# Peptides against a protein of PDB entry 7K3S: the designs that were tried, part 16

Target 1, 60 residues: chain A of PDB entry 7K3S
Amino acid sequence: MEELSGKPLSYAEKEKLKEKLAFLKKEYSRTLARLQRAKRAEKAKNSKKAIEDGVPQPEA

## One batch from the design tools (peptide; aimed at target 1 K20 L21)

Design b2_p22_3_s3 (made by RFdiffusion4, then SolubleMPNN; from b2_p22_3, 9 letters changed)
Fold by OpenDDE base, seed 5:
Structure b2_p22_3_s3 (fold): chain B 60 residues (1-60), chain A 22 residues (1-22)
Amino acid sequence: as target 1 above (60 residues)
Amino acid sequence: LEEELKEFLEKALEELKKEFEE
């Protein structure tokens, strides 16, 4: 097994990696919040349809 | 192995960062 011993990351490379991880965490949190909002909006639409189907439309 | 994995993850995070900026 060739130990692909890459050179140890410099201080600057470690700080760059921390910035990338912080960015990824931010975008993940933003995406998760969007998905959760979409799921709540879908449930609210389905609940409105269930109420509207349960109200007898006045026969004309 | 650990440092190579860090370099690999760094490259993958650069690509992912580009996809979120486009």
Scores: peptide ipSAE 0.072, ipTM 0.669, DockQ to the pose 0.064
OpenDDE base, seeds 1, 2, 3, 4: peptide ipSAE 0.066, 0.064, 0.065, 0.090; ipTM 0.645, 0.651, 0.648, 0.668; seeds 2, 3, 4 fail the geometry check

Design b2_p22_3_s4 (made by RFdiffusion4, then SolubleMPNN; from b2_p22_3, 10 letters changed; failed a check: too like the target's own chain)
Amino acid sequence: LEEEFEEFLKKEKEKLEEEFKK

Design b2_p22_4_s2 (made by RFdiffusion4, then SolubleMPNN; its pose is not in this set)
Fold by OpenDDE base, seed 3:
Structure b2_p22_4_s2 (fold): chain B 60 residues (1-60), chain A 22 residues (1-22)
Amino acid sequence: as target 1 above (60 residues)
Amino acid sequence: EDEELLKKAEEEEKERLKKKEE
């Protein structure tokens, strides 16, 4: 178990880490928004097909 | 040493975010 756990990060290192984490959170938020949009688009396609096939939509 | 700590902390947050996407 390397003793890497003991040194407090400098102010400059903490700011560099915050910038990297802000970038990573931004990319995660973009991916999550894409996933949510895809799931909504899939539900909307399934609902449109159910109307076209004359099948009553399950009430929400 | 300090660059390795920054890299490890970035990797840990990346793994935590990946686990929330599943």
Scores: peptide ipSAE 0.148, ipTM 0.738, DockQ to the pose 0.039
OpenDDE base, seeds 1, 2, 4, 5: peptide ipSAE 0.122, 0.112, 0.127, 0.127; ipTM 0.687, 0.671, 0.688, 0.695

Design b2_p22_5 (made by RFdiffusion4)
Pose (drawn by RFdiffusion4):
Structure b2_p22_5 (pose): chain A 60 residues (1-60), chain P 22 residues (1-22)
Amino acid sequence: as target 1 above (60 residues)
Amino acid sequence: EEEVEEEIEEAEEELEELKEEL
């Protein structure tokens, strides 16, 4: 399921690698997706296809 | 430690640039 990124890292280095870069990778693809979908749907109501979003965290 | 910190800074900068573009 998950991917084991970061073999030779100590406790703190690994802690920072997983938590910080995962939060950043999430919010990168997250904010980009919220605004890109709002942009295309508002200009003209088009047939949407796919998005991996599921649990929202009150974000606007 | 330094390599991990550099990767984190680069990733923060990319997110800030993306927020400004949007």

Design b2_p22_5_s1 (made by RFdiffusion4, then SolubleMPNN; from b2_p22_5, 7 letters changed; failed a check: too like the target's own chain)
Amino acid sequence: SEEVEKKIAEAEEKLEKLKKEL

Design b2_p22_5_s2 (made by RFdiffusion4, then SolubleMPNN; from b2_p22_5, 9 letters changed)
Fold by OpenDDE base, seed 3:
Structure b2_p22_5_s2 (fold): chain B 60 residues (1-60), chain A 22 residues (1-22)
Amino acid sequence: as target 1 above (60 residues)
Amino acid sequence: MKEVEEKIAKAEKEYEELLKEL
């Protein structure tokens, strides 16, 4: 690990890191929202199958 | 998922180090 601790980052390097962080946070939030929708859709499929099999839904 | 979280954690650490130098 080269310690980044040795050179004051220029204003341009600071702004580039802020932009990179904002982009990564946006992509994370988008991907998390996709995962949450997929998990909800899977739960809804399992719930439809449990209704069709006449099994009482496990309480939430 | 883990790779995106690792990239964010790295960028957050680089940003926190920047804030300590300000």
Scores: peptide ipSAE 0.098, ipTM 0.678, DockQ to the pose 0.135
OpenDDE base, seeds 1, 2, 4, 5: peptide ipSAE 0.098, 0.072, 0.089, 0.086; ipTM 0.680, 0.667, 0.668, 0.660

Design b2_p22_5_s3 (made by RFdiffusion4, then SolubleMPNN; from b2_p22_5, 8 letters changed; failed a check: too like the target's own chain)
Amino acid sequence: MKEVEEKLEKAKKELEELKEKL

Design b2_p22_5_s4 (made by RFdiffusion4, then SolubleMPNN; from b2_p22_5, 6 letters changed; failed a check: too like the target's own chain)
Amino acid sequence: MKEVEEKIAKAEEELEKLKEEL

Design b2_p22_6_s1 (made by RFdiffusion4, then SolubleMPNN; its pose is not in this set)
Fold by OpenDDE base, seed 4:
Structure b2_p22_6_s1 (fold): chain B 60 residues (1-60), chain A 22 residues (1-22)
Amino acid sequence: as target 1 above (60 residues)
Amino acid sequence: DLEKRLKELEEEAEKVLEEIKK
């Protein structure tokens, strides 16, 4: 990650950065969706364990 | 850790946005 310190970026360099930003947004959205699925799966596992162990479910 | 990865992606996106604004 070279910090482009101080030189005015060309149009082409700015477009390359916009492509990188679009990629990062896509990766963020994908990762967020994975996290949401993981949290749901964890809750479901904890619910199953709590039923098996007779432990009260943590309130939502 | 997915939460850590989200934070890393956000921080990298902020840096890219700052560079675009220069």
Scores: peptide ipSAE 0.624, ipTM 0.931, DockQ to the pose 0.438
OpenDDE base, seeds 1, 2, 3, 5: peptide ipSAE 0.622, 0.624, 0.622, 0.624; ipTM 0.933, 0.933, 0.931, 0.933

Design b2_p22_6_s2 (made by RFdiffusion4, then SolubleMPNN; its pose is not in this set)
Fold by OpenDDE base, seed 4:
Structure b2_p22_6_s2 (fold): chain B 60 residues (1-60), chain A 22 residues (1-22)
Amino acid sequence: as target 1 above (60 residues)
Amino acid sequence: ELEEKLKKLEEEAEEILKEIEK
């Protein structure tokens, strides 16, 4: 993470940063979708275990 | 962890936004 020293960025440098931001937004959305799937899968596993162990399911 | 990765992506995006706004 290079601290871009207080020089005004050129138009080209700003466009490069915008491209990086667009990439990060895409990675964020992909990671969030993975997390949501993981949480659903964990809930399903915990539900299966709780049924198998006779433990009350945590209320929704 | 996926949550830590999300946080890191947010932090990187915030730093880029600060640099674009200069």
Scores: peptide ipSAE 0.578, ipTM 0.918, DockQ to the pose 0.438
OpenDDE base, seeds 1, 2, 3, 5: peptide ipSAE 0.574, 0.575, 0.574, 0.574; ipTM 0.919, 0.920, 0.917, 0.919

Design b2_p22_6_s3 (made by RFdiffusion4, then SolubleMPNN; its pose is not in this set)
Fold by OpenDDE base, seed 2:
Structure b2_p22_6_s3 (fold): chain B 60 residues (1-60), chain A 22 residues (1-22)
Amino acid sequence: as target 1 above (60 residues)
Amino acid sequence: ELEKRLKELEEEAEKVLEEIKK
């Protein structure tokens, strides 16, 4: 297998890589936003548990 | 899992950037 690794990329190949990079940036931003939502939801869940544990349930 | 996916996306983006720079 000839190491095609050394041939200068054509303009078209570079443009295709730029499109891939734009896609990766979009997926990164989407994933980051999901992570931030997950962390916020976890904090909200922990806060709700702290309130529920702190309220003495009236014994029926 | 999301943090792992972020690292994978960063690594793939770095490879693409290196190839564009060649």
Scores: peptide ipSAE 0.620, ipTM 0.932, DockQ to the pose 0.387
OpenDDE base, seeds 1, 3, 4, 5: peptide ipSAE 0.619, 0.618, 0.620, 0.618; ipTM 0.931, 0.930, 0.930, 0.931

Design b2_p22_7_s1 (made by RFdiffusion4, then SolubleMPNN; its pose is not in this set)
Fold by OpenDDE base, seed 4:
Structure b2_p22_7_s1 (fold): chain B 60 residues (1-60), chain A 22 residues (1-22)
Amino acid sequence: as target 1 above (60 residues)
Amino acid sequence: VEEKLKELEEEMEKILKEIEKS
């Protein structure tokens, strides 16, 4: 197993990685919330299509 | 959107591994 012997990160480099992690966590939460809204909107559209396909068009 | 969640998870995991190695 190649020990990727990367030099020990300095305290400053470690804090920079923690800041990046906090940013990514925020982007993840935002993206997840977007996905959940999209899935709810898709379900609502599919329900509306199922209603629209189940409503016989009034014969004019 | 799901692909972007996976990319974010993979980037977070890489950073966690770098922090742990440190």
Scores: peptide ipSAE 0.561, ipTM 0.915, DockQ to the pose 0.386
OpenDDE base, seeds 1, 2, 3, 5: peptide ipSAE 0.558, 0.559, 0.560, 0.557; ipTM 0.914, 0.915, 0.915, 0.914

Design b2_p22_7_s4 (made by RFdiffusion4, then SolubleMPNN; its pose is not in this set)
Fold by OpenDDE base, seed 1:
Structure b2_p22_7_s4 (fold): chain B 60 residues (1-60), chain A 22 residues (1-22)
Amino acid sequence: as target 1 above (60 residues)
Amino acid sequence: VEKRLEELKREMEEILKEIEEK
């Protein structure tokens, strides 16, 4: 593999990449929190359905 | 959602490689 050893990145280019990395870390954390909330909401729906299926609905 | 986490992880790994390149 020719490592296309690109021209060594300038200090300014490296700082721009660090800013992009910080942005991606924030988006990752936001996306992870969304996934965790979705999984908690699914578990809460499944638990409510299990309670409703286990309680004889009083015939009104 | 999980696919987007893997995409973000890959983009972060690529940027880390570019920062560490001499």
Scores: peptide ipSAE 0.563, ipTM 0.908, DockQ to the pose 0.345
OpenDDE base, seeds 2, 3, 4, 5: peptide ipSAE 0.562, 0.561, 0.562, 0.562; ipTM 0.908, 0.907, 0.907, 0.908

Design b2_p22_8 (made by RFdiffusion4)
Pose (drawn by RFdiffusion4):
Structure b2_p22_8 (pose): chain A 60 residues (1-60), chain P 22 residues (1-22)
Amino acid sequence: as target 1 above (60 residues)
Amino acid sequence: ELEEKLEELEEEAEEVEEELEE
């Protein structure tokens, strides 16, 4: 399911690698998706296809 | 605003990668 990224990292290095870069990767694709979808749907109501979003964390 | 936010997130990822390489 998950991907084991970071074999030769100590406790703190690995802690920072997973938590920081995962938060950043999530919010990168997250904020990009929120605004990109709002942009296309508001200009003209088009037939949406796919998004991996599921649990929202009150974000606008 | 979206482009600036995406650049900030990329810069923070690069800083974390540099600190891990050091």

Design b2_p22_8_s1 (made by RFdiffusion4, then SolubleMPNN; from b2_p22_8, 9 letters changed; failed a check: too like the target's own chain)
Amino acid sequence: ELEERLERLKKEAEEILKEIKE

Design b2_p22_8_s2 (made by RFdiffusion4, then SolubleMPNN; from b2_p22_8, 9 letters changed)
Fold by OpenDDE base, seed 4:
Structure b2_p22_8_s2 (fold): chain B 60 residues (1-60), chain A 22 residues (1-22)
Amino acid sequence: as target 1 above (60 residues)
Amino acid sequence: ELEAKLKELKEEAEKILEEIKK
């Protein structure tokens, strides 16, 4: 997309950009929620591993 | 990967906000 950095945008062009911005905010929120779930799952895995590494394997 | 995507989405949103202000 050529950054038409110098031309005044029409009302219609600004509304189209606002729609795109609303879409990006939605995708950001969705991605953030996924990241938060991933970090919680990673912390749970690391906690489980720390417990498993801290339990001496019963010598068979 | 998800953190990189958040950064990309933020950067794209900032560009759009700058264009809307012109």
Scores: peptide ipSAE 0.585, ipTM 0.921, DockQ to the pose 0.403
OpenDDE base, seeds 1, 2, 3, 5: peptide ipSAE 0.584, 0.585, 0.583, 0.583; ipTM 0.921, 0.923, 0.921, 0.922

Design b2_p22_8_s3 (made by RFdiffusion4, then SolubleMPNN; from b2_p22_8, 9 letters changed; failed a check: too like the target's own chain)
Amino acid sequence: ELEEYLEKLKKEAEEILKEIKE

Design b2_p22_8_s4 (made by RFdiffusion4, then SolubleMPNN; from b2_p22_8, 8 letters changed)
Fold by OpenDDE base, seed 4:
Structure b2_p22_8_s4 (fold): chain B 60 residues (1-60), chain A 22 residues (1-22)
Amino acid sequence: as target 1 above (60 residues)
Amino acid sequence: ELEERLKELEEEKEKILKEIEE
């Protein structure tokens, strides 16, 4: 990774970073929503698995 | 793991925020 730390970024470079930041915020929100669904689904499976011992959950 | 992926995404956002402020 080129250490861009210390060079003044152009307006165009700052706009490209803002686009990347907007993408990352979207991916974060999508991943968080997926995690929340996974945790709810795991609780619903564990309420059924309190009856059946022994299948390892696939790590999410 | 989704929790680890959330941490990676937050760390990548913080790096970009720091680079925009310089």
Scores: peptide ipSAE 0.574, ipTM 0.910, DockQ to the pose 0.411
OpenDDE base, seeds 1, 2, 3, 5: peptide ipSAE 0.566, 0.567, 0.566, 0.567; ipTM 0.912, 0.913, 0.911, 0.912

## One batch from the design tools (peptide; aimed at target 1 E27 L35 K39)

Design b2_p23_1 (made by RFdiffusion4; failed a check: too like the target's own chain)
Pose (drawn by RFdiffusion4):
Structure b2_p23_1 (pose): chain A 60 residues (1-60), chain P 23 residues (1-23)
Amino acid sequence: as target 1 above (60 residues)
Amino acid sequence: EEEELEEKLAELEEEEEEVEEEL
């Protein structure tokens, strides 16, 4: 399911690699998706296809 | 909203680069 990224990292290096870069990768694709979807739907109501979003964390 | 999105994406990329430099 998950991907084991970071073999030769110590406790702190690995802690920072997973938590920081995962938060950043999430919010990168997250904010980009929220605003990109709002943009296309508001200009003209188009037939949406796919998004991996599921559990929202009150974000606007 | 497009300008704010571009600035936010640039900030997130800079924060990734800083974390990679620390590692």

Design b2_p23_1_s2 (made by RFdiffusion4, then SolubleMPNN; from b2_p23_1, 8 letters changed; failed a check: too like the target's own chain)
Amino acid sequence: DEEKLKEKLEELKEEEKKVLEEL

Design b2_p23_1_s3 (made by RFdiffusion4, then SolubleMPNN; from b2_p23_1, 10 letters changed)
Fold by OpenDDE base, seed 3:
Order: sequence, then structure tokens, then C-alpha cells
Structure b2_p23_1_s3 (fold): chain B 60 residues (1-60), chain A 23 residues (1-23)
Amino acid sequence: as target 1 above (60 residues)
Amino acid sequence: EEEELKRYLEELKKKEKEILEEL
């Protein structure tokens, strides 16, 4: 195990990293919600197109 | 769009991991 020989962070540096971590978690949640909307929109587009093209939808 | 969002999620997870290794 390589010892993470980083100098011990000051309290203020640790608090800045925690703030950055909280920001990243928020951006992750927003991006995940956007991805889930994109996937639903693609499925809805494909379903609408298949109905318009007269292709029987697989029953869900 | 979906693939860009997936790549961005992976980048965010990488940055989260890097911060957790420094704490």
C-alpha cells in the first residue's frame, strides 16, 4: 500500500474540500436526473414513432 | 446527449474519489 505521503491538510483546507465534495454531489444528482429524463424522452420518441409507423408496440 | 451525460457523471465520480483520498 503506497502511503499517501500528502502533507496533513489544515482544517481550512479540509473544509474547502468538503464544500467542493458537496458541490460535486449536487452536480452529480442534477446530471443523473437529466440523464434519466433523456432516457425517458428517447423511449417516448421511439414508442411514438413506432405507433406512427404502424409497428405493434411490445406490451410493457 | 446521453453519452455526454454518462461521461460527465464518470468525471464527477473521479473527482469525488480524489477528494475523499485527500480528506
Scores: peptide ipSAE 0.583, ipTM 0.918, DockQ to the pose 0.365
OpenDDE base, seeds 1, 2, 4, 5: peptide ipSAE 0.581, 0.583, 0.583, 0.580; ipTM 0.918, 0.918, 0.918, 0.918

Design b2_p23_1_s4 (made by RFdiffusion4, then SolubleMPNN; from b2_p23_1, 9 letters changed)
Fold by OpenDDE base, seed 4:
Structure b2_p23_1_s4 (fold): chain B 60 residues (1-60), chain A 23 residues (1-23)
Amino acid sequence: as target 1 above (60 residues)
Amino acid sequence: REEELERRLKELQEEAEKVLKEL
């Protein structure tokens, strides 16, 4: 295990990293919500196309 | 579009893991 022999971060550097982590969590949650909307929209598009192509919808 | 969002989620996770290793 390579010792993460980073110099001890100051309190201010640790607070800056916590702010960065909070930002990353927020961007992750926003991106996840976009992905979930995209997956729902693709399913709805595929279902609409299957109806148009006369393919039986798989019952959910 | 989905693959791009999945890639961005992975990038955000990897960046968060780097921050967590420094704390």
Scores: peptide ipSAE 0.643, ipTM 0.937, DockQ to the pose 0.367
OpenDDE base, seeds 1, 2, 3, 5: peptide ipSAE 0.642, 0.643, 0.643, 0.641; ipTM 0.937, 0.937, 0.937, 0.937

Design b2_p23_2_s4 (made by RFdiffusion4, then SolubleMPNN; its pose is not in this set)
Fold by OpenDDE base, seed 2:
Structure b2_p23_2_s4 (fold): chain B 60 residues (1-60), chain A 23 residues (1-23)
Amino acid sequence: as target 1 above (60 residues)
Amino acid sequence: KEKEAEERLRKLKEEMEELEKEL
């Protein structure tokens, strides 16, 4: 297990890592928002199906 | 679609944690 932890990063390398981290945080937020929309859409489909099938809606 | 988004969130989190160890 090479301890890559020991070399001081240059200022430029550190700024490049911060830029990459900011990009990943943005992609995470975008993906999370997509997941939340998908879950809401699934809940809405299940509620519509429960009404159509005459099944009691689970109370939220 | 949900499983794919959950898998992407996991991979993004792992990559963020790796970069945070180098900073």
Scores: peptide ipSAE 0.599, ipTM 0.925, DockQ to the pose 0.330
OpenDDE base, seeds 1, 3, 4, 5: peptide ipSAE 0.598, 0.601, 0.603, 0.598; ipTM 0.924, 0.925, 0.924, 0.924; seeds 3, 4 fail the geometry check

Design b2_p23_3_s1 (made by RFdiffusion4, then SolubleMPNN; failed a check: too like the target's own chain; its pose is not in this set)
Amino acid sequence: EVDEKIEKAEKEYQELLEKLKKE

Design b2_p23_3_s2 (made by RFdiffusion4, then SolubleMPNN; failed a check: too like the target's own chain; its pose is not in this set)
Amino acid sequence: EVEEKLAKAKKEYEELLKKLEEE

Design b2_p23_4 (made by RFdiffusion4)
Pose (drawn by RFdiffusion4):
Structure b2_p23_4 (pose): chain A 60 residues (1-60), chain P 23 residues (1-23)
Amino acid sequence: as target 1 above (60 residues)
Amino acid sequence: ELEEEIEEAEEELEEEIEEAEEE
């Protein structure tokens, strides 16, 4: 399911690699997706296809 | 407006990712 990224990292290095870069990768694709979808749907109501979003964390 | 916000969000989050990789 998950991917084991970071074999030779100590406790703190690994802690920072997983938590910081995962938060950043999530919010990168997340904010990009919220605004990109709002852009296309508001200009003209088009038939949406796919998005991996599921649990929202009150974000606008 | 939405295009500007998307560009700003891309730039800010890419800079934060580069800084975290450097640490």

Design b2_p23_4_s3 (made by RFdiffusion4, then SolubleMPNN; from b2_p23_4, 10 letters changed)
Fold by OpenDDE base, seed 4:
Structure b2_p23_4_s3 (fold): chain B 60 residues (1-60), chain A 23 residues (1-23)
Amino acid sequence: as target 1 above (60 residues)
Amino acid sequence: DLDKKIEEHKKELEEKIEEALKE
């Protein structure tokens, strides 16, 4: 990571950081939505398997 | 792990923008 610590950032560098932050916020929201979907899909798979195998699901 | 890394980098970028806006 380039240590930008201690130099005033140019207008162009500030705009590049805003673009990187906006991208990162988008990737976070996308990853969170994937995780939530995966967790729902896992619960649905485990529920189907627990009905088939007669095993009580551990409360997670 | 990935969500934690994304949140850490998000916080670091927010801090750098706030520092850059105080100068």
Scores: peptide ipSAE 0.098, ipTM 0.686, DockQ to the pose 0.072
OpenDDE base, seeds 1, 2, 3, 5: peptide ipSAE 0.088, 0.095, 0.048, 0.088; ipTM 0.679, 0.688, 0.616, 0.679; seed 1 fails the geometry check

Design b2_p23_4_s4 (made by RFdiffusion4, then SolubleMPNN; from b2_p23_4, 11 letters changed)
Fold by OpenDDE base, seed 4:
Structure b2_p23_4_s4 (fold): chain B 60 residues (1-60), chain A 23 residues (1-23)
Amino acid sequence: as target 1 above (60 residues)
Amino acid sequence: DLDKKIEEHKEELQKKIEEALKE
Protein backbone atom coordinates (compact mmCIF):
# COMPACT_ATOMS: atom_id res chain seq x y z
CA MET B 1 0.00 0.00 0.00
CA GLU B 2 1.55 3.35 -0.99
CA GLU B 3 1.72 5.52 2.15
CA LEU B 4 0.04 8.70 0.89
CA SER B 5 0.04 9.55 4.64
CA GLY B 6 1.28 13.17 5.00
CA LYS B 7 1.22 14.78 1.49
CA PRO B 8 -1.72 16.91 0.23
CA LEU B 9 -3.39 14.88 -2.52
CA SER B 10 -3.44 16.51 -5.96
CA TYR B 11 -6.77 17.06 -7.75
CA ALA B 12 -5.91 14.11 -10.04
CA GLU B 13 -5.17 11.83 -7.03
CA LYS B 14 -8.50 12.86 -5.39
CA GLU B 15 -10.39 12.01 -8.61
CA LYS B 16 -8.54 8.65 -8.87
CA LEU B 17 -9.54 7.85 -5.25
CA LYS B 18 -13.19 8.76 -6.03
CA GLU B 19 -13.10 6.40 -9.05
CA LYS B 20 -11.58 3.60 -6.91
CA LEU B 21 -14.22 4.18 -4.20
CA ALA B 22 -17.02 4.07 -6.81
CA PHE B 23 -15.55 0.81 -8.18
CA LEU B 24 -15.35 -0.76 -4.68
CA LYS B 25 -18.95 0.33 -3.86
CA LYS B 26 -20.07 -1.33 -7.14
CA GLU B 27 -18.11 -4.55 -6.43
CA TYR B 28 -19.48 -4.64 -2.85
CA SER B 29 -23.08 -4.30 -4.13
CA ARG B 30 -22.42 -6.99 -6.79
CA THR B 31 -20.84 -9.39 -4.25
CA LEU B 32 -23.67 -8.79 -1.74
CA ALA B 33 -26.25 -9.55 -4.47
CA ARG B 34 -24.31 -12.78 -5.33
CA LEU B 35 -24.14 -13.79 -1.64
CA GLN B 36 -27.88 -13.20 -1.20
CA ARG B 37 -28.56 -15.25 -4.37
CA ALA B 38 -26.21 -18.02 -3.17
CA LYS B 39 -27.93 -18.10 0.26
CA ARG B 40 -31.35 -18.38 -1.44
CA ALA B 41 -30.03 -21.10 -3.79
CA GLU B 42 -28.44 -22.96 -0.84
CA LYS B 43 -31.76 -22.85 1.08
CA ALA B 44 -33.49 -24.18 -2.07
CA LYS B 45 -30.82 -26.94 -2.42
CA ASN B 46 -30.91 -27.75 1.31
CA SER B 47 -34.72 -28.10 1.08
CA LYS B 48 -34.01 -30.70 -1.68
CA LYS B 49 -30.92 -32.29 0.01
CA ALA B 50 -32.24 -32.28 3.62
CA ILE B 51 -33.57 -35.74 2.67
CA GLU B 52 -30.18 -37.40 1.76
CA ASP B 53 -26.81 -35.87 2.83
CA GLY B 54 -25.78 -34.35 6.21
CA VAL B 55 -22.45 -32.76 5.04
CA PRO B 56 -21.64 -29.36 6.67
CA GLN B 57 -20.61 -26.84 3.96
CA PRO B 58 -17.63 -24.65 4.98
CA GLU B 59 -18.52 -21.00 5.69
CA ALA B 60 -16.99 -18.85 2.88
CA ASP A 1 -14.22 -12.91 3.82
CA LEU A 2 -14.40 -11.08 0.43
CA ASP A 3 -17.24 -8.73 1.55
CA LYS A 4 -15.26 -7.80 4.68
CA LYS A 5 -12.12 -7.06 2.60
CA ILE A 6 -14.14 -4.90 0.16
CA GLU A 7 -15.76 -2.98 3.08
CA GLU A 8 -12.36 -2.41 4.79
CA HIS A 9 -10.86 -1.03 1.52
CA LYS A 10 -13.99 1.10 0.90
CA GLU A 11 -13.75 2.63 4.41
CA GLU A 12 -9.98 3.25 3.97
CA LEU A 13 -10.56 5.04 0.62
CA GLN A 14 -13.48 7.04 2.09
CA LYS A 15 -11.25 8.19 4.98
CA LYS A 16 -8.44 9.23 2.56
CA ILE A 17 -10.95 11.26 0.46
CA GLU A 18 -12.40 12.96 3.58
CA GLU A 19 -8.88 13.82 4.85
CA ALA A 20 -7.97 15.19 1.40
CA LEU A 21 -11.15 17.40 1.37
CA LYS A 22 -10.30 18.97 4.80
CA GLU A 23 -7.18 20.18 3.41
Scores: peptide ipSAE 0.097, ipTM 0.658, DockQ to the pose 0.080
OpenDDE base, seeds 1, 2, 3, 5: peptide ipSAE 0.052, 0.054, 0.059, 0.083; ipTM 0.629, 0.631, 0.638, 0.657

Design b2_p23_5 (made by RFdiffusion4)
Pose (drawn by RFdiffusion4):
Structure b2_p23_5 (pose): chain A 60 residues (1-60), chain P 23 residues (1-23)
Amino acid sequence: as target 1 above (60 residues)
Amino acid sequence: EELEEKIEEAEEELEEKIEEAEE
């Protein structure tokens, strides 16, 4: 399911690698998706296809 | 136009933070 990224990292290095870079990768694709979808749908109501979003964390 | 500007700013800010966290 998950991917084991970071073999030779100590406790703190690994802690920072997983938590920080995952938060950043999530919010990168997250904010990009929110605004990109709002852009296309508001200009003209088009037939949406696919998005991996599921549990929202009150974000606007 | 406003949404495009917000998308560009958010991309730049998050890319800079990713580069800093990798350093």

Design b2_p23_5_s1 (made by RFdiffusion4, then SolubleMPNN; from b2_p23_5, 8 letters changed; failed a check: too like the target's own chain)
Amino acid sequence: SELDEKIEKHEKELKEKIEEALK

Design b2_p23_5_s2 (made by RFdiffusion4, then SolubleMPNN; from b2_p23_5, 8 letters changed)
Fold by OpenDDE base, seed 4:
Structure b2_p23_5_s2 (fold): chain B 60 residues (1-60), chain A 23 residues (1-23)
Amino acid sequence: as target 1 above (60 residues)
Amino acid sequence: DELDRKIEEHKRELEEKIKEALE
């Protein structure tokens, strides 16, 4: 963990941090969309398996 | 879940550095 050096960031450093933040926001949105698809696919597999195994589907 | 946590941690760290730079 680099100490937040209390030095004022230059304009160029501020713009570089904004670009990095925009990149991380994009990667987060992509990862979240993948996770949501994976969770939906897992629920669909578990529901199909529960029906095949004769286990009552928990009413959600 | 671990990657999502790391991304949110780095987002907060960058948001804080930007805030401190604008104060």
Scores: peptide ipSAE 0.108, ipTM 0.677, DockQ to the pose 0.069
OpenDDE base, seeds 1, 2, 3, 5: peptide ipSAE 0.092, 0.086, 0.087, 0.106; ipTM 0.676, 0.673, 0.670, 0.675

Design b2_p23_5_s3 (made by RFdiffusion4, then SolubleMPNN; from b2_p23_5, 11 letters changed)
Fold by OpenDDE base, seed 1:
Structure b2_p23_5_s3 (fold): chain B 60 residues (1-60), chain A 23 residues (1-23)
Amino acid sequence: as target 1 above (60 residues)
Amino acid sequence: DELDKEIEKHKKELEEKIKKALE
């Protein structure tokens, strides 16, 4: 248990902290999912560009 | 206050976890 640095929080303050932490965890998960999707999309674009640059477009 | 310090501690921990997950 990380000791709270200072005065022990009341029960009501601890419950309020749990609500705020639940919100932060939700926003973390949402942000992480977006960032991981963006990173995957960037890798897929870079891979497509590497294939397109390596195939001579048929001069029509 | 002590509640705001603990929230900011957990916020920084989550920010660092996000940073490491993007490396």
Scores: peptide ipSAE 0.088, ipTM 0.664, DockQ to the pose 0.035
OpenDDE base, seeds 2, 3, 4, 5: peptide ipSAE 0.068, 0.082, 0.066, 0.066; ipTM 0.644, 0.660, 0.577, 0.607

Design b2_p23_6_s2 (made by RFdiffusion4, then SolubleMPNN; failed a check: too like the target's own chain; its pose is not in this set)
Amino acid sequence: LEEKEKELEERLKKLEEEMKKLE

Design b2_p23_6_s3 (made by RFdiffusion4, then SolubleMPNN; failed a check: too like the target's own chain; its pose is not in this set)
Amino acid sequence: LEEAEKELEKRLKELQEEMEKLL

Design b2_p23_6_s4 (made by RFdiffusion4, then SolubleMPNN; failed a check: too like the target's own chain; its pose is not in this set)
Amino acid sequence: LEEEEEKLQKKLEELKKKMEELL

Design b2_p23_7_s1 (made by RFdiffusion4, then SolubleMPNN; its pose is not in this set)
Fold by OpenDDE base, seed 5:
Order: structure tokens, then sequence, then C-alpha cells
Structure b2_p23_7_s1 (fold): chain B 60 residues (1-60), chain A 23 residues (1-23)
């Protein structure tokens, strides 16, 4: 377990960390939007499946 | 859907650990 818990990050390390956080927040938002679209598509299909047979949902 | 939930939880944990480095 590396005890990195005490050195103040340099300006360059803080900027690199901010870039990584911005990337992760973007990937989070993209993944969340995918999940929300999947849930909306499922609800829309359950409303159409009162009439038409058996198309399997792709596991995402 | 399950893979998207797993990915969200992984990203949340990684964000939380990185945000602690700014405290």
Amino acid sequence: as target 1 above (60 residues)
Amino acid sequence: EEKALEKIEKIKKEIEELEKEFE
C-alpha cells in the first residue's frame, strides 16, 4: 500500500488530474444516456408488444 | 443494461478516489 497520502500535488499533476476527471465525467454522462435510452426503448416496446410477436431484445 | 450499470459504478468509484486528491 503506497503511502501517497501526504505530498501536495504539483500544478502539472493537478492539471492532469482535472483532465482525467473531465474525461471520466464525460464517460459517465455517455453511459448514463445509453442506460436512459435503453429503459425508454423498453417502455416503448412494451407499449407496442400488445400486437406483434417475439423480437428478442439485444442484451446491452 | 447490466454492463452499463457496472461501468457507471466503476466510473463513480474512480471519480470519488480522484476527487479525494483535491481535498
Scores: peptide ipSAE 0.427, ipTM 0.891, DockQ to the pose 0.328
OpenDDE base, seeds 1, 2, 3, 4: peptide ipSAE 0.427, 0.424, 0.425, 0.424; ipTM 0.889, 0.889, 0.890, 0.888; seeds 1, 3 fail the geometry check

Design b2_p23_7_s2 (made by RFdiffusion4, then SolubleMPNN; its pose is not in this set)
Fold by OpenDDE base, seed 1:
Structure b2_p23_7_s2 (fold): chain B 60 residues (1-60), chain A 23 residues (1-23)
Amino acid sequence: as target 1 above (60 residues)
Amino acid sequence: DKEAEERIKKIEEEIKKLEKEFE
């Protein structure tokens, strides 16, 4: 039985966890913004190829 | 960007682990 130490975390432990969560949320937002830029760049490349291949771009 | 997708997934798993320590 892993003792999930149901002891309430001390104030200092909670503050350390909050700092780690804030860091992770910042890394998440940065990585998500990178992924969204990559997906937009891929869509733009695919759209350019579809024009070159004579496929009508879906008006959407 | 497969590396960015894998990194997002890892960060989400770590966030979810830490959020359970506040319950």
Scores: peptide ipSAE 0.522, ipTM 0.909, DockQ to the pose 0.370
OpenDDE base, seeds 2, 3, 4, 5: peptide ipSAE 0.518, 0.521, 0.521, 0.520; ipTM 0.907, 0.907, 0.907, 0.910

